# Peptides against a protein of PDB entry 8BZL, part 21

Target 1, 228 residues: chain A of PDB entry 8BZL
Amino acid sequence: SYDRAITVFSPDGHLFQVEYAQEAVKKGSTAVGVRGRDIVVLGVEKKSVAKLQDERTVRKICALDDNVCMAFAGLTADARIVINRARVECQSHRLTVEDPVTVEYITRYIASLKQRYTQSNGRRPFGISALIVGFDFDGTPRLYQTDPSGTYHAWKANAIGRGAKSVREFLEKNYTDEAIETDDLTIKLVIKALLEVVQSGGKNIELAVMRRDQSLKILNPEEIEKYV
Target 2, 242 residues: chain B of PDB entry 8BZL
Amino acid sequence: SRRYDSRTTIFSPEGRLYQVEYAMEAIGHAGTCLGILANDGVLLAAERRNIHKLLDEVFFSEKIYKLNEDMACSVAGITSDANVLTNELRLIAQRYLLQYQEPIPCEQLVTALCDIKQAYTQFGGKRPFGVSLLYIGWDKHYGFQLYQSDPSGNYGGWKATCIGNNSAAAVSMLKQDYKEGEMTLKSALALAIKVLNKTMDVSKLSAEKVEIATLTRENGKTVIRVLKQKEVEQLIKKHEEE

## One batch from the design tools (peptide; made by RFdiffusion4, then SolubleMPNN)

Design b1_p9_3_s3 (from b1_p9_3, 5 letters changed)
Fold by OpenDDE base, seed 3:
Structure b1_p9_3_s3 (fold): chain B 228 residues (1-228), chain C 242 residues (1-242), chain A 9 residues (1-9)
Amino acid sequence: as target 1 above (228 residues)
Amino acid sequence: as target 2 above (242 residues)
Amino acid sequence: SSNAENLYL
């Protein structure tokens, strides 16, 4: 029953608060991640920003470290908590291990954090899924997804949020080695995938690109239009 | 102990946090508060609903709180919750100043409180704060700034916005009349009066029912000033003549 | 905008 203030098992073995947190994720705008050969790309549906709102403060894609980026879907305030914890961990890891985190490591950290919030009697789950992309120190591109349960997996491509089903169906059909042969083709694949659910075309898409040994680049609208 | 664990903000089957939504609804019943960012300053304008003749005027204002030398906020919602949060803002700002020997950046102060608000939506035995805030400030990073935060712990930067009663109508008026890049503090004050005159449930706008604070930079220092009643009267009069 | 719409991104 959802009326229980505690994340507990139902008689049939369900964690309803976790499942309901997954429903919260579906209220978020769509995010897509694609791993290319030497590139990782995050694409998001831009939520309509109010005319007088500062766009700087509305971010669905964020850097966790120089080599790791995250897109999320779900509760914005919950996302901020996760992002902040992940950033602290990335810095801590650099200090203690003298290397940047692997994408798997930071994903596992986030997943463990989420899992703990499903097990405590005094906490609700995070209402957020995340796509975590980046490069390991060996130059390997990585894409991970994590959900409110604390489960995580590595992906070639995936999507989260409202339009995730349609985007995933598109990616299942169109993700091929040929489709990711170049950086530009990989970016085009992400855009095409988002266009399955975004009505107003390229103007309502935000793209983040990370290439090997390069910083995160957020594409401007003019750069996005070149791929449309 | 277990009874307090039952008072946790939980997800509905549809993934909604109803206690957060209800806290936001409670704010809709509070007095109107406006924030407007200008090129040369930022302002807060708030409705005074309770004009008690016996109220001791010792306070900076009823709805506008100075947080530090560089920031102020206005509140809409439950007064007791507002008092707790404004006190916490002051403590956060002071702790930062003591630790780093410089004022806390505006967005960082907003975020710190928003993390507290978020925690009250996630941890057991707590309810969401029934308070939205507008923050005005200046820092060396972004200059003049206006932020809004809500009970969820979400926040955003704004050029102009409104919280409390008739906020949606006020925001619509601000969208119509706000001139991006051309907003002076003087024009912002006039716009604030215009919007309040239309959004406050009063037959006639009076200076006693409006609090206005401005934040400016003078000689490399932040100046936070609450307008005197006579100054507000002049603004109202000017609006009535237009 | 519904109060609920601002909670999710």
Scores: peptide ipSAE 0.344, ipTM 0.754, DockQ to the pose 0.702
Fold by OpenDDE base, seed 2:
Structure b1_p9_3_s3 (fold): chain B 228 residues (1-228), chain C 242 residues (1-242), chain A 9 residues (1-9)
Amino acid sequence: as target 1 above (228 residues)
Amino acid sequence: as target 2 above (242 residues)
Amino acid sequence: SSNAENLYL
């Protein structure tokens, strides 16, 4: 029932506002994450930026900390809130625990935040899913996904947004140990996966790479074209 | 006990926030506001609609507000909402200055307000603000800047953009005529007049119906200046002669 | 609407 301005259970046990928030995610452009051996890769479908818009202000991939980055799909303004909260938590963790967050920790934090917004009276769910990638302090690459419900899982590879189904089907077929044997192959896998839903080749793809003990690197278009 | 609040922006079955969309639609009824970024400055140009012969005071700026020494904004939408948001912008800027002993970076001020806007789309008992803003500013990080924010709490940086009435048409004209890397403040002013002349629902553009502010750097200081009516008149005249 | 599309990324 849309007459209730809160996330409540339907008689059949559905949380409609959460389900509808998932529909909001599907309105977002596609994002894909792949965990390689010693690399994590995020790829996103570039939304057509208006000609006069500053591309700097249109980002689908962001760093949460030195060892963690995130791509999202869904409501841009909602994403900013989540990103900011996550960044604050990453810094707070460093101050209080004297170690960077694990990718699982920050994912759980984000998931808990999302979950609270599904249970709080007078709040709607966040209209975003996120792919969170990074390295734990032991050098283990991680990929997690969160959705509007506050659920989260670890993945080898996954996708979110409007083309996520097709991308996931591609990844299910093509994610093998051989396909991620090298960093370059892992990057190529992400690009190929995105090309299932992105038209006009590499120019419409944004790609971010994080290697062990390295910061997030956003690839330039020329670097992306080398893998196409 | 968390009170049940029946008045909340909620998702539709299709994942839409209709109250946000409707707030954005409402802005289309407001006066046109334009922003143009140039190499040597940034400007706001806004339609002035509140002209009444019985007004005892001529407001210097109806639609353009100085936020701090380095930033100004123009507003399109519900006036009361705009007043609240512009006041909040000033407060945020002053609190930052007090806390850090330096001016708030332009984007940080924009994002701070956008977080408020977003909250009004997510928290119960709140409706979206029926206001879009254009922000002009200068900071040491990015120099001259132009931002647009909407009721959703989304924002973007722009070379040129428009909000309010006929904004889509204005944006199309800006896309056509804006020369990236070659835009001077002088050419930006001319472009602003050109676009306003076509987008304002008036038979003839007059200086009394247009507010223009420029933001420039002089001797290492930001200068925000609202153009005098005579200056605007001269710009209009020049456009009519071309 | 173009406005609605801008809400999502």
Scores: peptide ipSAE 0.373, ipTM 0.786, DockQ to the pose 0.750
Fold by OpenDDE base, seed 1:
Structure b1_p9_3_s3 (fold): chain B 228 residues (1-228), chain C 242 residues (1-242), chain A 9 residues (1-9)
Amino acid sequence: as target 1 above (228 residues)
Amino acid sequence: as target 2 above (242 residues)
Amino acid sequence: SSNAENLYL
């Protein structure tokens, strides 16, 4: 019966539930990722946390493993499911293969998970896009994006969420080898890109930095203001 | 547009999950529940609506449920859905205790249920649970905690929050009167009465219409206590004198 | 609605 077929082709060949899931992503706050020479940076528009809400429980950036982190845009509850499965896969890979996942590997896993939810009867697509950054074991910095369809690509820089178009246009103009020559310049590029869509400066930005052979670092507001 | 409203797990053209939004709207018609985190404890206060003289069982707690020795919750929404979810919370907590020989951390219990709630928004043939929950607890990781979850499977930690009828007004009042870092359980109880008095659709707040539970630590143990009617009466009286 | 906005991050 048609009642189980949530994601079906339209007569003109569209997967409307996937397209509508992409619209759900656009309701999310903006996230940006930039790959530098020896650094990867995620920046997000900080959603106004309610005054009495614990900020610990409102995170748009999360670690998947020691060498991989992710920012998402879209449905928060959907993101939690994807994050948890990705974390389990990262740990499983370490146990079975005895090496950390590559950034491409875990991206492909997430993409495959999303794709299955577009083709499985009785499931809707995930309403999230993700920017996945990290370092491969060889020390190569990586940035990937995935969307609700389960497609993924490697990027030098990209953005997701409501302000993504404006941020991408900025990055297309300003991403040069000179602009990422140093770690500090790379961080500045991310901040400048976010400021295209974020009001009130550094107070509404969250930044995560991963350098080669270093753990994920979330910058505090004072550290962010130094780059503004 | 209306064709998407009737399907449980479908995105609208605008990327909305209308059945989840409608479940949240339905919760707005439920009795008020609030939670307040203090330095020395955490509390739940809930409106008791089912006061019928023909009820055979004096429900000590209509809306507040003990989950384990370290956690309790309050519910707003469809009673049958709430019963299923509170039972599941107890089962999850018990399974964890048996597996790890320690109580489940508060946030892990909340997230486990939230994953179930989320699944009912993503898998076909299911409707969202018409229930929001407030969770109070203590664990060795974060101490006293207050969480809120909704039909989407989203959750958050809070210093103070409210669900159910007039929740927006209650949250506004809590935001005005909550003093971060200075909240005692005694002051939290007074604040709870103040907020309930303004948000409940009653002419006069009475102890029979209010359930209050406190979670404290005594001698290295968690104590979950439902306040006696006389204690609630004293709190109401004190508020009326101010 | 304000409730709908809370679904997205």
Scores: peptide ipSAE 0.358, ipTM 0.767, DockQ to the pose 0.759

Design b1_p9_3_s3 (from b1_p9_3, 5 letters changed)
Fold by OpenDDE base, seed 5:
Structure b1_p9_3_s3 (fold): chain B 228 residues (1-228), chain C 242 residues (1-242), chain A 9 residues (1-9)
Amino acid sequence: as target 1 above (228 residues)
Amino acid sequence: as target 2 above (242 residues)
Amino acid sequence: SSNAENLYL
């Protein structure tokens, strides 16, 4: 059957392995990204961690470089491969070009990597979508999303994973210039968006914030509760 | 038959390359793109399907890409494949410019990409690119040009053509209404709107759903311009009044 | 949590 083959076209012109990889993304917990005026915010649904599992090892939000971070949804092992390659590319770019990557550049790199895995024998697509946020050298905040196919687009706000539809519908209604007028309002928007799908409030949310010329900050639970 | 359909691009017993045919089928589900050659310019018109409120309003041409100062293309098919191919086109054009200190001739750029497409139908367990392209350009050899290429690596020059959804019907309409030697860019724009209005699966054509680019020559320079939404609205309105 | 659920994040 076409669905059990390597990534080949079906008679009706579908790449079923890519579509099924998109279904794998929907099995991931929800992630949301919002671009503010001078801030980028990633929010994720915390997965329940086993009592003996180190919570620090289950990272849905990862730094790619000092100016770029990524949240993902889908296959955790696939994400690790993509993250590692992206980090290597960020470092390589700093060494060869003597500047950090732009958010678009690293997004395009990740997207191209994903695309190649949809067009190479003996490989399956990556079962992940990613939200990539950061700042360009000029201080412009950026948000990108990429999917298993290797497509990517720039967004004002977006969501991925199992609750993405509901979160996106919320963002489509509530993302306004007024809603992102301040950093705090932007953070609040992300929290409110996640609360559409996350049970038990702020305890099950992880938030990462990046401001211009600042490193990635992961908010502690107490900081999150101030916005709830 | 199934053994040839589900593997790398190989010949069927009947001599068919099913993976190429299926890639072409994928393109048939993409939004419509058309190109029209006029005496004083060439245009691309493309259906815009991805209208999301949360998209960052970067000058994002969904389907029309500038390749160099003298060429642009439109794409129909798999977006990720299209991104790879459009990037490759830009690189080829740039490398040529650096090597020869002149812009790449339009047909040579098209051919170079077509060789890549063909290779993905023949070599190393690759799948075909699920993308067709329309190319518009100007060069000193042939003037204004319009080309079409498909997943097989085949290409051809055209006076008017269409790819994507309802392309066959669009081509039929273009054949009927295209007047050889009398086509102005203005008339070509009107024809593009007429054809899109009939071929797009939409009740009413709107400027939000249509992207148009023109390529002209002004003062010995090529000018590639994406029409503003207001300009497209005016073209649609004019068509509705006729 | 099934082993399968642990594959997805």
Scores: peptide ipSAE 0.138, ipTM 0.565, DockQ to the pose 0.158

Design b1_p9_3_s4 (from b1_p9_3 with T4A S9A)
Fold by OpenDDE base, seed 1:
Structure b1_p9_3_s4 (fold): chain B 228 residues (1-228), chain C 242 residues (1-242), chain A 9 residues (1-9)
Amino acid sequence: as target 1 above (228 residues)
Amino acid sequence: as target 2 above (242 residues)
Amino acid sequence: SANAEALFA
């Protein structure tokens, strides 16, 4: 049927539906990931939560497992599907392999899922990019990014969403060994990077911190203001 | 451009899903539905548009559906789509109860339906559901809850919200008048009438044009009650006297 | 449109 979502090559070799899914990502609010020495930090631009909305149900940062968390930009409903699939895989891995997933493993799983949705004639690409951070079992901090195409790479720092270009330019200039020397400096770097695109300071930022052998911590507004 | 507007599951060059947006637009023309969370309960108030003399006065809520003993929903949009989704909600809730021997948590039921809605935006040969829902419920995890979901499969929890016709204006009024932490079910009912009176395309609000359901807890049980016409009349009268 | 913006996070 002509009405099927078909991701096909253009005559010039482009996968337009994948490119357009990347445009969907750019409509998402900004997310930033930074790998420190013994810390990984995710920061997101808070959309103005409607006054009557339950903040609990507005999550741009989520745990995939105890050792892995993810921020995303793009279609919220698409993200939920990916998150749920990733969570199931993390649990399945624990049951079958008796160890937590590596950050690379779960990233590759998500990437493979996304790639399959680019090649099926009955599906559109996922309209999301993700920053996936965590610790491997050996205590190594990791940051990965994946896009709608199903590509993924490891990063020291990166950004996704509408302000990603400006944030990346900031990180390229300011990500140094000195800038990540401590956990606090790493957190400050993320905040400063987000402030390139976020108006009204710390109130519009959500931060998640994962330290070695520690659970994901979402910083409260008062904790964020200490770094501003 | 036109190619992207007609296909249900493709991105536009700008990364938009036009069929989902158009489904949301269609809901904006549906009858108004309100939800308000109170400290002692939660309510749905919905515009009743189909008043026909030959409709048997069977007090069937046209727009408010009981899902299980602990949850109800209201719908704005295509009635046939709403019937499919409300039936699916009941099935999901029943399957969960059978599997786990406890009622499904409110958010899990909402999420399960939202995953279905999302699938209709991503899989070829399907169109988005032309329906938004408000969900009211109680569970042991979060107590009284109000959720909204749209054709995209997005959802959120709310203290008060509106879907359908004039929803933006209704939400603005709710933002002004909703008192966090001080909202009783009685005050929520009064607020619902106030907002409906201003947002419904009617010269005068009448009890025949409004359905209201409340969800409360009595003796450790959830009670879902559709207000009688006389009770709605009293609420309207009280509002007119203020 | 407001509807378009609602789809993205």
Scores: peptide ipSAE 0.320, ipTM 0.777, DockQ to the pose 0.795
Fold by OpenDDE base, seed 2:
Structure b1_p9_3_s4 (fold): chain B 228 residues (1-228), chain C 242 residues (1-242), chain A 9 residues (1-9)
Amino acid sequence: as target 1 above (228 residues)
Amino acid sequence: as target 2 above (242 residues)
Amino acid sequence: SANAEALFA
């Protein structure tokens, strides 16, 4: 009966709705994030866009602010709510504190939002995990992950969604200081990691790069193919 | 399984939102609605199911709703839910116009409603709306636009799409016949008739059973026009002759 | 289901 309630513990201390929301994340296509030396890279498995769908409206990577971007896996509509709330917070922070958010700050904000939805009556957890990347004001590259529970951690590299296990196993083996020594090597690492789970090569990959003091750049397919 | 589908706002053990899926399934039983984007306009074509001879008011459009001067929508699903959502769309558009002294951008209106739909999938004591919408519009940012939204609060832009009964078959036909970059409104109208003729569960397509609206730009103004029955008859006749 | 898959990105 406990799994019928949104905000109750099972007898063994599980929050089933949170665990089930984590299963929803696994239904999402894979996303990967890698922190390089002076670069952060997000890669996502492109869901096959329907032939007549406008690709502009199908995004798994989005900017939260000029210095922060996010990839997600799970429920698209849930992600939109989180993204919008995060964007508002980023702007509010700029207005009130007169500085951009740190990547940790906005991650903590998102995590707190998610946590509230695990504890609030009449609200189900968000069915999304997110990889949040960016640069702090000091120029430090950051990568964070958050899940439906509202937990968050800093990472060197991580993956979420359907193929996340295989991608993480690849990253655990291949993430070295040498593998991220240059921006290009870091990009190649992300692509190689995604290719563990993505069929048909670079056409099914969306890649976003943020370099120090630069805005989010989404690579076009031709740019991606240069790294394959 | 039945344990998780009885409550509106919970995940199944597999991470599914059954009430949202069931709402989407229910829409599959609604009358067919098509949207087609052309170079010179955008159209909606919808199946009209309720033809009562004793209806005193000839509803010019049962399924196509003008939202503002620059946007219209078509609905598939629960009529009462559709009425609520279409009214909300109008209110959002008017509030935006009042606040900003300019028309709401098409995608922003769609997104605003999608956020409402999403909320009804996440907040307790609410069921998902049993409605999908097609939106046609024009704005200064993207020109002519076609969007689809579902009960989940997902949306997408489309060149051509279909919701409601036999939507999968209709989408397949649209994929085959839609020529990107070459689609005129005239060709889009012909394509709409072609697809409806094959996807509607009727022995013969008749103008009384089809509503068509076009959105065009004339002299720097958006023109939303519901086709007259005679115009629809001509389109059907032309299709039968081809 | 196709509907289920449509919900996820």
Scores: peptide ipSAE 0.250, ipTM 0.697, DockQ to the pose 0.808
Fold by OpenDDE base, seed 3:
Structure b1_p9_3_s4 (fold): chain B 228 residues (1-228), chain C 242 residues (1-242), chain A 9 residues (1-9)
Amino acid sequence: as target 1 above (228 residues)
Amino acid sequence: as target 2 above (242 residues)
Amino acid sequence: SANAEALFA
């Protein structure tokens, strides 16, 4: 019975709907984030876009603001709601504080939004985890992860979605200061990490790169193949 | 498991939303709707199932709805849900026009409705809408557009797609016959008839059983036209001669 | 199911 109640703790202290939302995240395609020295990189496993589908409308990586981008895993429609609210908050912050959000601030906002959806009896949790990357106004690169519970942490590197375990195991072994010494090495690390779970090589990878004082760049397939 | 089938807004232990999946399954039993994007226009073609001889007003279109001057949609699924959603689309479009003094961009209208659909999958006491929609439109940003949305509040842009009965077979045929960059509205109409003839559960395709709307640009204005029965008959006849 | 897979990204 407790597993059906959205906001009820089990006798052992579990929020089953939050745990089940975490299982929804694992059904999403893999996303990876890596913080380099002066770069943040998001990589995602491309879903096979249907031949007649417009690729423009299939995005797993999105900008939240000029200095922040996000990859997600889990329910696509839930992600859109979170993205839209985060974008509104980024703009609101610019208007009210006259500065762009810090990556931590917007992560905390998203996390607080998710957490509120775990406490309302009339709402299910969001079925998404997110990797949020960007630069603070001081030029510091940041990577955060948030899950359906509303928990968030800062990371050097992390992964979410179906292949996240294998990707994390790879990153735990291969994330070193030498491996992120240059932008190109950082990009290569992300590609290598994704190749642990992506069978068809660089063609099934989408990469987004944000460098200090630069806008989000989505790499084209030819640019990705240079790093493979 | 059936334990999670009864509540509309709960995850299963596997992270599934069964009521959304079941709503999508229900749409598979609805009449076929297809959309095709061409270089010079976009079309919707829909199966007309309610041919009741006692219907006084032949609604010009049972399944194709004009949303505003620049957009139309076709619906597969529960008719009552469709009426609510199409009305909401019109209201969203009018509110935007009032607020911004310009027509709502096509994708923004689609996303606004998709956010409503999503909410009906997340908020307690609500069920998913048992409706998928195809949207055709024109805007100054992307020109001619075709979108599909489902009960989850997911959507996508398409060159050609199909919803409702035999949609998978229709999509397969569209993938085979759709010529990227070479699709004229005329060729799209012919393709629509070809696909409907193979996917509709009818012995013979007739103009009475098909609704077709085209969206074009003439003199810098969007023109949404429902084809007359005679025009559809000519398209069917032409297909039978090939 | 194909429907289930369509919900996730």
Scores: peptide ipSAE 0.344, ipTM 0.793, DockQ to the pose 0.758

Design b1_p9_3_s4 (from b1_p9_3 with T4A S9A)
Fold by OpenDDE base, seed 5:
Structure b1_p9_3_s4 (fold): chain B 228 residues (1-228), chain C 242 residues (1-242), chain A 9 residues (1-9)
Amino acid sequence: as target 1 above (228 residues)
Amino acid sequence: as target 2 above (242 residues)
Amino acid sequence: SANAEALFA
């Protein structure tokens, strides 16, 4: 069966393992990214943490570098591998090029890594999509998405994971220049978008914000409630 | 048969490379890309399928990539594979420029990538790239050039050709309407619109769904230009009036 | 599939 093989072409030209990896992403909790004028915002649906699990250890938003952060949907273990590789590349780039990575550069690196896992025998695709946000050195805010195939695109706003369709439909209707005119409005847009799929409001949302020349800030629940 | 098509690219008993054929089938699912060689330039015209409202418009071209100052390509097939190959083309071209202090000849760049493609059909543990490319370029040896390459690592020079969805029908139309020796860039643009209008699975051709790049020579320099939406609209309008 | 279409350029 072509679908049970290592990532090979089907007779009709499909890479079923890549398509199935994309289905694995849809099982992940929803993540949203929005590029504002001078801000990038990531929002993630918090899954209910099991009793006795440390909530602090379950992060779906992580820094790749001081100027770049990533949210993911899909297989957490796969995400760890990608995140670690990306972090090493960010540090390597700083050492060899003497500048931080651009958001596009690190996105392309991650995309190339994913692509190689779709073409190498004995490897399956990564079961993750990622939203990569940050600032280029010139201060331009960027949002990129990568999928299991290793495709990547730049976005104004996008969503990944289980509720991504509904969230994207919301963003397509509500993403306007007026809706992102201020940092606060941009944050509100992300929260409103997540509330399309997240039950029980602000307690089940994780928000991260990055501003120009500022480090990644994870908002606390009280800060999130101010925007609801 | 299934034993030979479900693993590493190997020959069937009939001598077929099924994984390469299936990679070519994958390209048939991609948007149409065509290339036309004219006396005064070359063009690429590509179908834009992925129009998303939230896409960051900073990407001027989804399917047309500048390789260097003298070459561009269009891609049909798996986007991630295309990204790898287009990056490799840029690296090859840059390494040549650094080594020889002159731009890589068009055919030499195409051949270098084709050797990589071929290797992915021959070496164990690899799958073929699910990508065909059209290359347009200018060099001092052959002037304006158009090439096509496929997942097998085969390539050829063309006066006009097409890859992706409905490519066979497009090639047939190009064969009928292409006038050898009389093709101006203006007539080539008109022909491109004519062929796309008939081969794209769209009710109406719109400028939002078509990317066009031209490669010309001006004052002894190569100029690669992506047509603006308004220019494409005018070409479509002109075709609708004929 | 929507997934298959997303794979292709």
Scores: peptide ipSAE 0.050, ipTM 0.543, DockQ to the pose 0.048; fails the geometry check

